Peptides against a protein of PDB entry 7UQJ. Designs and how they scored, part 33

Target 1, 160 residues: chain A of PDB entry 7UQJ
Amino acid sequence: PELYQNFNITPPRGVLFHGPPGTGKTLMARALAASCSSDERKITFFMRKGADILSKWVGEAERQLRLLFEEAKKHQPSIIFFDEIDGLAPVRSSKQEQIHASIVSTLLALMDGMDNRGQVIVIGATNRPDAVDPALRRPGRFDREFYFPLPDVKARFKIL

## One batch from the design tools (peptide; aimed at target 1 W57, target 1 (a further copy) W57 G59)

Design b2_p13_8_s3 (made by RFdiffusion4, then SolubleMPNN; from b2_p13_8, 7 letters changed)
Fold by OpenDDE base, seed 3:
Structure b2_p13_8_s3 (fold): chain B 160 residues (1-160), chain C 160 residues (1-160), chain D 160 residues (1-160), chain A 13 residues (1-13)
Amino acid sequence: as target 1 above (160 residues)
Amino acid sequence: as target 1 above (160 residues)
Amino acid sequence: as target 1 above (160 residues)
Amino acid sequence: RELPPPLTVEIPP
């Protein structure tokens, strides 16, 4: 975060780690959190799974997202890592997913509401970048994407 | 490099990534190189293995280190990543390892000779921080250390 | 292993992770070991470096490989990860590398001797798949290959 | 319900 402030570079609000399962997305996010922490400045790492936010907190997901962003802001510099963000923010495909639409809208608003001067980085990890709502992939949100390439898709079924 | 200049923080000349093997030290170093590169400013990433410098360049290790630092300085901003730095710069324990002592001394001199305003970051990775010469772990050298823990079983279940 | 049995897919005895250095091959192998471990079923992860087996165990490399496979079989489910397998099993190029030829032959025999019902996965990592003996890349050995591309410059510019 | 504590990756010194 501060690293970006000093360059007059708008810190990326969000980074999308995408690539097949087991490609080290979560490990990279943790390792980034570790690498950005110094003895003088510890980065707080928040991890949530997209599916967990939906399944464990039915009806409270929006509140839990708000609390997460508030806590991350309070504990700056911080990283919010959403593992399996496609489970939280699926593409707006069906009229029946009103619950998903509201959660996505809340996440959009929270990402839009982050001060570019804030020391909060949001990392979303997904195995399916195309399953993430395109609205989240716009500038000022998950505007930066890292592909964690498979070892070949055929070989994914060969290892997993 | 410049990132640290803007913070009025003395850029760490060296960063030690330590932790059990396969905790992502090398991947992190590459991700950091990637992360510090912008469209306008590409970071040059140099990677060497400690054991390779000793084994492949017997008698030339000092020269190869000098060339590496010169090349890194020429291609600023740059990262020099020493994987398995304990293989290059073992603890000065035995009177019998004169070759290791000279290589360590050369590396010390090269790290000490880096301008704090330079855009060269040195990252050493080791599985055994205690096997790295303490002289390399002093301020102005590998003065920052990052532990890459094994994902604890609990953290493992939290990542998966 | 059992995952493959349930799919009536012959479990790959060996998987080759190949790609440029620091693309996360070792990290992936550990992450896979992590991902395949449940609370009920911990996977044992064995890691060896190809160069270490040759250099540290001159004359005992064959015995050490046998012991490694026996230990992995004893601690099923397990992953044997050979980092820098090209250092252990170079292409059969010169008559002068009789030592390498015997080690390769032993590794071939050990991989061929693995019961397809066994819960042992062998992962070889190399920066140079073409430097690995083609005999190791045949069906029933490292019959599955995974290319770890360098994160494209564009993907790289997207996180930083 | 208290959010599980942030995984403070304490980088041990």
Scores: peptide ipSAE 0.006, ipTM 0.293, DockQ to the pose 0.054
OpenDDE base, seeds 1, 2, 4, 5: peptide ipSAE 0.007, 0.000, 0.000, 0.000; ipTM 0.327, 0.200, 0.270, 0.328; seeds 1, 4 fail the geometry check

Design b2_p13_8_s4 (made by RFdiffusion4, then SolubleMPNN; from b2_p13_8, 7 letters changed)
Fold by OpenDDE base, seed 3:
Structure b2_p13_8_s4 (fold): chain B 160 residues (1-160), chain C 160 residues (1-160), chain D 160 residues (1-160), chain A 13 residues (1-13)
Amino acid sequence: as target 1 above (160 residues)
Amino acid sequence: as target 1 above (160 residues)
Amino acid sequence: as target 1 above (160 residues)
Amino acid sequence: MELPPPLTVEIPP
């Protein structure tokens, strides 16, 4: 909190957490939400999985995203965390590509429509930043990116 | 960070991270220190364990705490992270209770003596918030608390 | 378990996670337990703190360790995670040194007695690998070590 | 003394 004040940094609308699986992206998003909550000002943390947006919300994904952003706005300050945002990437069917394109388009519009004064932060977590639509990584969207390194690869491989 | 700026919230002097072990409290404290560091403004991250304060600093704990806070002030912006702050809880010996009381009293005084203008944040992590001295949880000290749920699917909902 | 099965890699009996506090050792242990759990094969995750083994189990630590290993064997596949295994280091009393030596000896025997065919992994996390008894770091015990670097100060900055 | 139940970390699949 205080440390960002000192830098006069415009708060990002969206933050991309990227890095290998199990590097703590989801945990960090949660803990940021936690670390921002006070007894006086609880931050509302909304979490959705990218794969769930495609599979559970079939036919209603855009509406569910709109409702999510409206709820996040109503419950400011809020964090919307998209876990596995790379899971919005279509599986290889033409029908899923259209659904993906529509959902991504809706997310773009919702992020662009966030007033700079809104106390809603969007965090996307992915293991595959290259699978994230480049349009989501533009300024005013997920314009800040955080690499979650594997705790050194040498460390992880020895457990295998 | 940014969420607090937008709310004109007095930055907490102290933040208590609490939750089950392995929920990423220490990782979060580091990642907060990390996320607040820029190439232009490196945040100095000081870490101490509660148990080390009692055991390694025997007879000098108060002095070491004072030195730590002075170093943190000299190297602003800084984070002082107390891991396992519940480890300041006395072991059941009368002599350790006196040592605990003195150390806790010193920590209280150091936190109270932090100028509201100081770029020093104190983070305490515990698995047992009830074992933390209530005096440390008062306004102007660890007045913000963050629950780190287990990464269990159910723990996802509690940050809502 | 399944990840190790797929790679024909002899699962380590013991893995030492070492690195600065808050580098995600405990998180990683949980995430490994997580990543190894399938819907078909839930991994049972047992967690104990080194300091709790010494302080809460006073007089029964050896028995509690035996029971823990028996439970872990009964609930295979399982992970036993010892957080702060360096907290098994005695505090400066001769009586605590004897207690430590007995507890460490019991842990050694339990790790040595783990059949290579057992689906029980032991993970020890420490901030001070040099404070871990060298006997615990021998082949057949904590014979694999993983360094958890501070999430590099640079990885820290991208969240700003 | 019952061992505290295994923290079944239901790690999502």
Scores: peptide ipSAE 0.000, ipTM 0.220, DockQ to the pose 0.049
OpenDDE base, seeds 1, 2, 4, 5: peptide ipSAE 0.000, 0.000, 0.000, 0.000; ipTM 0.319, 0.198, 0.206, 0.232; seeds 1, 2 fail the geometry check

## One batch from the design tools (peptide; aimed at target 1 K56 Q96, target 1 (a further copy) E97)

Design b2_p14_1 (made by RFdiffusion4)
Pose (drawn by RFdiffusion4):
Structure b2_p14_1 (pose): chain A 160 residues (1-160), chain B 160 residues (1-160), chain C 160 residues (1-160), chain P 14 residues (1-14)
Amino acid sequence: as target 1 above (160 residues)
Amino acid sequence: as target 1 above (160 residues)
Amino acid sequence: as target 1 above (160 residues)
Amino acid sequence: SFTFPSAPTLELLS
């Protein structure tokens, strides 16, 4: 941590996995979760699938998001993987419902808001990156964007 | 206050930060929240978002807004910051649930019934200005609209 | 009434001020209420809003609306003004609450209960006219309309 | 055209 405090830099804590289906996005996230449970320093893995937080009560989805990010603050070494994040956080439109834009606005305020979110890495896998809200694709929340392509010749050889 | 009585004008008590993502809106609100807590006279910063207002009970979200504005009047030199305010206050629509139009109406009434002395300042950052209700964006509610643009060369040089 | 009842032209049961925001609709009702700064028993003015009638309970909103109308009948020549009548009477649908729908179901029955010798006039204001419920715009209700547009050049000169 | 999961109809309690 002194290397990052040597400068006045904060580490990148957000990655958006994107590419065609079957290219290794969830596999890479699974390998990262298996590696986080065997290095004997507790990196807590939080798995979230799509719109797991959707509820029929008003304000319960934003409450579940706030609880997920808070429990992430309780154990500092924690990771949040959002599988199929384009279903949880679509581009905010006036035509669609307010539960969607309200979830996106809560996610924006919980990733880079007024309060610091802690040592929480946030990973989102998507097949449709341009269905993710563009305010979620900037540094401070999903700094990096890993494009997982269909494998080339040498990569297919290695996979096989 | 005598200057604002000599000319028959009321000081603006509302600001709407708006601009592209990552341009300085939450940063300015964080710098103002740090400047509120340093000097010989204290300004109280009230931070809010859509999650700690929206409730599942009838008449509880508007009661939380009223408690916020009454508590800010009690600590009278005050700032209220609503981040991602288009999620808290969308454009009123009959094709949406009544809780969002009821929040916008309660917010319009509480802003039209403030101290009328520049004591409670209300600052909101929407990232998208069209999504917010036009009744809130008229002078009397959110008087000033600060456009935080993408920086030009001298501004990029200063930021770097 | 000595003059206007000679010709049998009935005064309106419901008059609707509608227009863009900041066009002076609340000023016209405030100026008519300062024309109620006159002596008693003539042009009693009631200033209500789309809020501060609707409550947590199930009967106080309709009971209070029936009482407001009964106090309006008690002082014979009287005016009831509903500022932000889309807050009190939104569109009834299947995303609508039950308390607002019953407020509309009682306001309609109270406007059809108003006698033909027109001594209670109900003025209502809105910035979004096709967001008030369609039933109050039917004949025998809010049927005469006043459009408040943005000012032209001479009007802006007088305002300045 | 992009499709998204259908959100449940929100409810309030009395």

Design b2_p14_1_s1 (made by RFdiffusion4, then SolubleMPNN; from b2_p14_1, 6 letters changed)
Fold by OpenDDE base, seed 1:
Structure b2_p14_1_s1 (fold): chain B 160 residues (1-160), chain C 160 residues (1-160), chain D 160 residues (1-160), chain A 14 residues (1-14)
Amino acid sequence: as target 1 above (160 residues)
Amino acid sequence: as target 1 above (160 residues)
Amino acid sequence: as target 1 above (160 residues)
Amino acid sequence: PFTLPKAPKVELLP
């Protein structure tokens, strides 16, 4: 967030971190939240797991998403990090389609409803970018994608 | 890895990585797998998510665990990494007790059945160590516990 | 550490973690220290920042290094982690050359004086491996180097 | 030039 202001870059509303499991997506999101917080300016970091929102809040998942975005707006500047966002907004598979469709629609509306002047960044992390609803990957939503490659195994082996 | 040879330490059968979400537990497990392979000696890295074993293999989870340990033994030296192991072996809560009890019993038996000379390390990762069945945290199982603290926000700022 | 025993790998005396800032070097060192400690066998983790040793201990930095290595030897098995080791042992730049040369000489002597059977690992972390005195990167010292790549820089810039 | 040994491919078995 702060780096965007210094670079006169409009911060994206949403950033998708994708790559193999354990490539440091969540770590990077926390590091960015850290790296954008100073003693003078703290960033509030909200973290949710996609499957947790679905499983813990069956029937209230939409309300919980709305409350999360309201709290993030109240505590600006803020980062909302969705770990395993493919668990929140899976590509339509038949048996769970309605509940997922409602949650996805709500998340789309919340991301679309963020004013460009809002100091709220949304970061999604997934191991399966193709398992995220394509509607979330459109401009004004998760329109920035970041591949976290497996650290070149060659780079880590040198400690042995 | 190398430290244990010099230390005459019997490698634990199981290592529990615990700490706040996004502290790099999975990244560390991959890094350890990487950091223990060489051009001369490759380590085979098996990764499973606890909730995936439970959800994808309803009724076959035990068989899938056995097959995983057999494959790991076949491809020694190897690491089995269970991400979100609290999802595989939750502390006994009443309504799902039987399926979880069976999976936990199988995992306990598989960990107990590992010969101390086996070149198979099991790493579990959790954000909730207290949500892992205490039977898994006993000697000869996940008897090594590793806290992944939130990186001191000050330490991460230098990434920018 | 445990994987090295099984793999018949001699642990290095010193390991250099290098890579762009916040690629998880400090996190990795802590997690390795973690990953080697059990309830039965705790590894003592000593963390120092290179610039802190220089700045806090002006005129006593050498003595503090000696005391640190003595404490690490006393509390074996142990890890000494130098964060920002380039701040402790910069490549010779003119105006601070004498103090740095003395500290570097002391660190070289301490690393050379470690018996190969000693249960003390030294980990250095830097964002500038070329800013570390080449004498520290020789065999028997920081002879193992680990590159922590930036997660594909494309992954950082889009959050800005 | 000390060629650092190429780190082995960790085959992530699916």
Scores: peptide ipSAE 0.000, ipTM 0.332, DockQ to the pose 0.053
OpenDDE base, seeds 2, 3, 4, 5: peptide ipSAE 0.000, 0.000, 0.000, 0.000; ipTM 0.206, 0.344, 0.312, 0.230; seeds 2, 3, 4, 5 fail the geometry check

Design b2_p14_1_s2 (made by RFdiffusion4, then SolubleMPNN; from b2_p14_1, 5 letters changed)
Fold by OpenDDE base, seed 1:
Structure b2_p14_1_s2 (fold): chain B 160 residues (1-160), chain C 160 residues (1-160), chain D 160 residues (1-160), chain A 14 residues (1-14)
Amino acid sequence: as target 1 above (160 residues)
Amino acid sequence: as target 1 above (160 residues)
Amino acid sequence: as target 1 above (160 residues)
Amino acid sequence: MFTYPKAPKLELLP
């Protein structure tokens, strides 16, 4: 956030972290939330799993998403991190289309409805960027993608 | 690994990584797998999610676990990492007891059936150690537990 | 640990974790310390920041290092983790040479004085391996180095 | 220019 202010960089609304499992996507999101929190300005970090929003809130997932975004807006500056966002917004070709379609539509609307002046960043993490609905990967949504490669195996091998 | 040789420490069969989400449990498991592989000796790393074994293999979860352990044994030295192991082996007091009971019993048997001389390490990761069946947390199974604290926010700030 | 037993790998006295900040060096050290602790055998984990040893203990840093190593030896098996070790042992070309020279010489002596049979591992973490005194990076000291790559730089830049 | 040694790819067996 401060880096964006100092560089006049329009902060992305949505950032997609993608890469193999265990590449530190969630850790990085937390690190960024931490690193953007100063003693002067703390960032509120919201974390949800995509599958948890679907499974725990059958029929209320849309409402829970709306509440999450309202709470994030209330606690600005804030980061919303969706772990396994492919579980929340799978590509519409999966046989469970209707429930996912409403949730995807709601998430799209919530991301589009974020005013450019809002201090809310949305980070999605997935192991399967191709399993995320392409509509979420468009400008104004998860318009920034970051690949988390497997940490170079050599670097870790010398430790053990 | 070397530390255990010098200390004549009986290597644990099972290690439970627990801590808040995004504390790098999966990253650590991969790092350990990586760090134990040299150019001379590669460790085979198997990764499964607890919920995936249940959901993708309804009625075959026990067979898939057996196959996984056989494959890990065939490809020694190996690490089996269960991400979200609380999703595979929840505490038996949850109303979905029967399916979980068979899977838990199979996993217990597979962990107990690992010969102490086997080069297979099992790592379970959870955000909720209390949601893991206590039978899995006994000696000879996940008998080692490692808390992954939230990285102290101070440590993250120097990164950015 | 098991992996070291099976591979007859001589445990390093010192391991240098290097890489950009927030690549999980401290997290890795904690997880290794964790992973080596069983219910049967707990590893004592000592953590210090290089700068803290210098700043909090002006004129006693050498004594504090000696006490730390004695305490680690008393509580074997143990890990001493130095976060930001470049703050403890900078390259001698920096204008604060004399105080650092005594601390570096003490740390070198403590690392050299570890008997190969001792159950103490020293892990140093730095963002700047080139800022670490080359004398610490020699065999018998921090003779193993592990690079913690940035999770693909693309991921960091878009969040900032 | 310190060339970091390229670490072997962990093949994640599915």
Scores: peptide ipSAE 0.000, ipTM 0.334, DockQ to the pose 0.072
OpenDDE base, seeds 2, 3, 4, 5: peptide ipSAE 0.000, 0.000, 0.000, 0.000; ipTM 0.199, 0.168, 0.172, 0.217; seeds 3, 4, 5 fail the geometry check

Design b2_p14_1_s3 (made by RFdiffusion4, then SolubleMPNN; from b2_p14_1, 5 letters changed)
Fold by OpenDDE base, seed 1:
Structure b2_p14_1_s3 (fold): chain B 160 residues (1-160), chain C 160 residues (1-160), chain D 160 residues (1-160), chain A 14 residues (1-14)
Amino acid sequence: as target 1 above (160 residues)
Amino acid sequence: as target 1 above (160 residues)
Amino acid sequence: as target 1 above (160 residues)
Amino acid sequence: SFTLPEPPKLELLP
């Protein structure tokens, strides 16, 4: 948030971390939250797993998303990290249950409803960026993507 | 695997990585696989998510587990990493579907069937060690547990 | 220790993990300790922060280092992990207190005094390898260095 | 000799 204000950069509303599993996406999101925190200014870090919102909150997932964004706004500066966001917002298919479509629509609306002046950053992590609904990857949503490559296996071999 | 043979140490059959989400359990498992690999000796790294084995392979999960262990044995030295192993092998409850009980029983049998001389390491990662069936946490299975604490937030500030 | 003997590799007395903070240096050290532990052979993991040895043990830091190495030798195989080792062993400057020079000298002597057959590995982590006394980076001490690159810094800036 | 893998370079995809 303030990093961007200091650089006169419009803070991204959403950042997509994508790359193979275990490339440190979640660790990085946590590290960013911590790095942006100071002794004077703590960032509140909200973490949810996409599949958990669907499975634990059947019929209330949209409400839980709204409450999450409200709490994040209340406790700004804040980061909302969605681990496995492809589980929350899979690509729309003809076989997709109406429940998923409603959740995606709610997340879209929540991201669109974030004021650019808000100190709330949304980070989504996925191993399958192509499994995330393209509507979430548009400007004003997860409009920034960061690839987490596999750490170069060769660099590891030099350890032995 | 060979690390342990050379020390006359029985390689652990299974290692449980547990700790808060985004503490780098998966990254660590990958790092270990790479660190144990050399230019001369590559470790084959198999990664599965517990919930994926259940959801993608309904009625075939046991067979997929057997095939995974066979492939790992064929390509030894190897690591089998189960991310979110609590999703594959939840604690047995009276309400647990027979499917979960069968999968747990298969995983138990596969871990018990690993020869101590085998160059196959099994790593399970969970955020909820208490949600893993205690039978998997017994000697000869996931008998080693490693806690992944939240990285000290203070250590993160020095990152900037 | 024995990993290296088995590969006819001289065990490093010390390994320096360097790279930007939050790149998982501490996490890696813990996971290495974990991966090298077995049911039959547990590695004892000693963790100290460089600044903590200075701040908590003013006037006794050298003694605390000696005791740490003695305990590590007693409980071998063991790992001594120094987080923020630059805080313990900063580059010698004309402005550096005699206390730091004495501590550095003690750590040098302790590392030099480790028998190559000892099952004690010393891992130092720093965000500032150039802030570590070059005497510690010589052969027989922290003679192996592992860089933990920032996941592309451009990715971090676009998050904020 | 144990060299830690270089942490993944996060490339911002444009």
Scores: peptide ipSAE 0.000, ipTM 0.344, DockQ to the pose 0.073; fails the geometry check
OpenDDE base, seeds 2, 3, 4, 5: peptide ipSAE 0.000, 0.000, 0.000, 0.000; ipTM 0.177, 0.353, 0.216, 0.243; seeds 2, 3, 4, 5 fail the geometry check

Design b2_p14_1_s4 (made by RFdiffusion4, then SolubleMPNN; from b2_p14_1, 7 letters changed)
Fold by OpenDDE base, seed 1:
Structure b2_p14_1_s4 (fold): chain B 160 residues (1-160), chain C 160 residues (1-160), chain D 160 residues (1-160), chain A 14 residues (1-14)
Amino acid sequence: as target 1 above (160 residues)
Amino acid sequence: as target 1 above (160 residues)
Amino acid sequence: as target 1 above (160 residues)
Amino acid sequence: AFSYPKPPKLELLP
């Protein structure tokens, strides 16, 4: 939020962190939340796991997403971090289409409904960007992507 | 492995990374794997997720664990990283005890069966160390624990 | 580097990692170096310890810093990581002021002399951010800070 | 209480 304000850059609504598992996507999202909060301006960090929203809230996933976005808006400046967002909004594979389609539609609507003036940033993390519904990767949604590559094996981290 | 060899330190069989979600446990495990790998000595990094082993391998989880440890031993020096190990070996809650008990017993046996001379390090990551079976946290298993705390909020990452 | 380029963001010259010892500052710097390196784009990681530059190169510390920055520029994209930078650039305490003052002045000049177009990132790590010369913490130098708070004691990962 | 060191605020170094 403040970073974008200082540069007169319109904050992206959504940022997709993608890359192999264990490349620090979730750590980065937390570090960002941490880093954007000053002594004067605390950022509220909301973290959800895609699979948890589906499994814990069968039939209420849409409501839980709405509540999450409302709570994030209430506690702005805020970051909503979806870890394993491919678990929340998988690409339409034939057999589980209906439940995923409604959740995806709700998430799309919530991201589209975010006023650009809102101090709410949505971060999605995935190990499989190609497993995220392409509709989420469009402008005004997760329109910015950050690749988290594998640490190059050759770089001898002398973790001494 | 090499770090421990250079210091004549017996490598721990198991290392538990615990802390809030998104604190870089998985990144750290990969960074450790990368850091212990030199141009001369590549470390093989095996990553599994606790919940994935349970859900994908219903009835074969024990066999998959055995195969994983055999493969890790074959490709030593190696790191076996269990992300969300609390999903693989939850503390005995009454209703799901039998399936988890067999998997826990197998994992315990595999960790106990690792000869201290093996260049296999097991890293478990959890957000809930108290949700990991206490038997896994005993000496000769995950006998070393690292806490991964929340990043301090002050440091504004301008991820722009 | 690449992330900032893709977003048309001017990379910070310097990033200060601060927090208690053993909080993963060095590891994070390495993980960042590794994560910013792709198969297509390798980042060169330079690591120096503040105390080592002072102790090993008495009277040549300035020259060694210049050479380090030249080498980093030659091998860009690169990260210069100063571990224990408080050992290199202590706050002016009375008795050791002169030698530290010249080294600090050289480091300031090197950081100021980095053209914003250079793909060189400087990371300083310290356990004592208040022991780092405030001049290094100004805009265009270590103008971004990351806090690495204390791990919980029970998880003695003896990274033995 | 093991206070997790706050992970470095990863500035995604551009």
Scores: peptide ipSAE 0.000, ipTM 0.369, DockQ to the pose 0.049; fails the geometry check
OpenDDE base, seeds 2, 3, 4, 5: peptide ipSAE 0.000, 0.000, 0.000, 0.000; ipTM 0.311, 0.363, 0.184, 0.362; seeds 2, 3, 4, 5 fail the geometry check

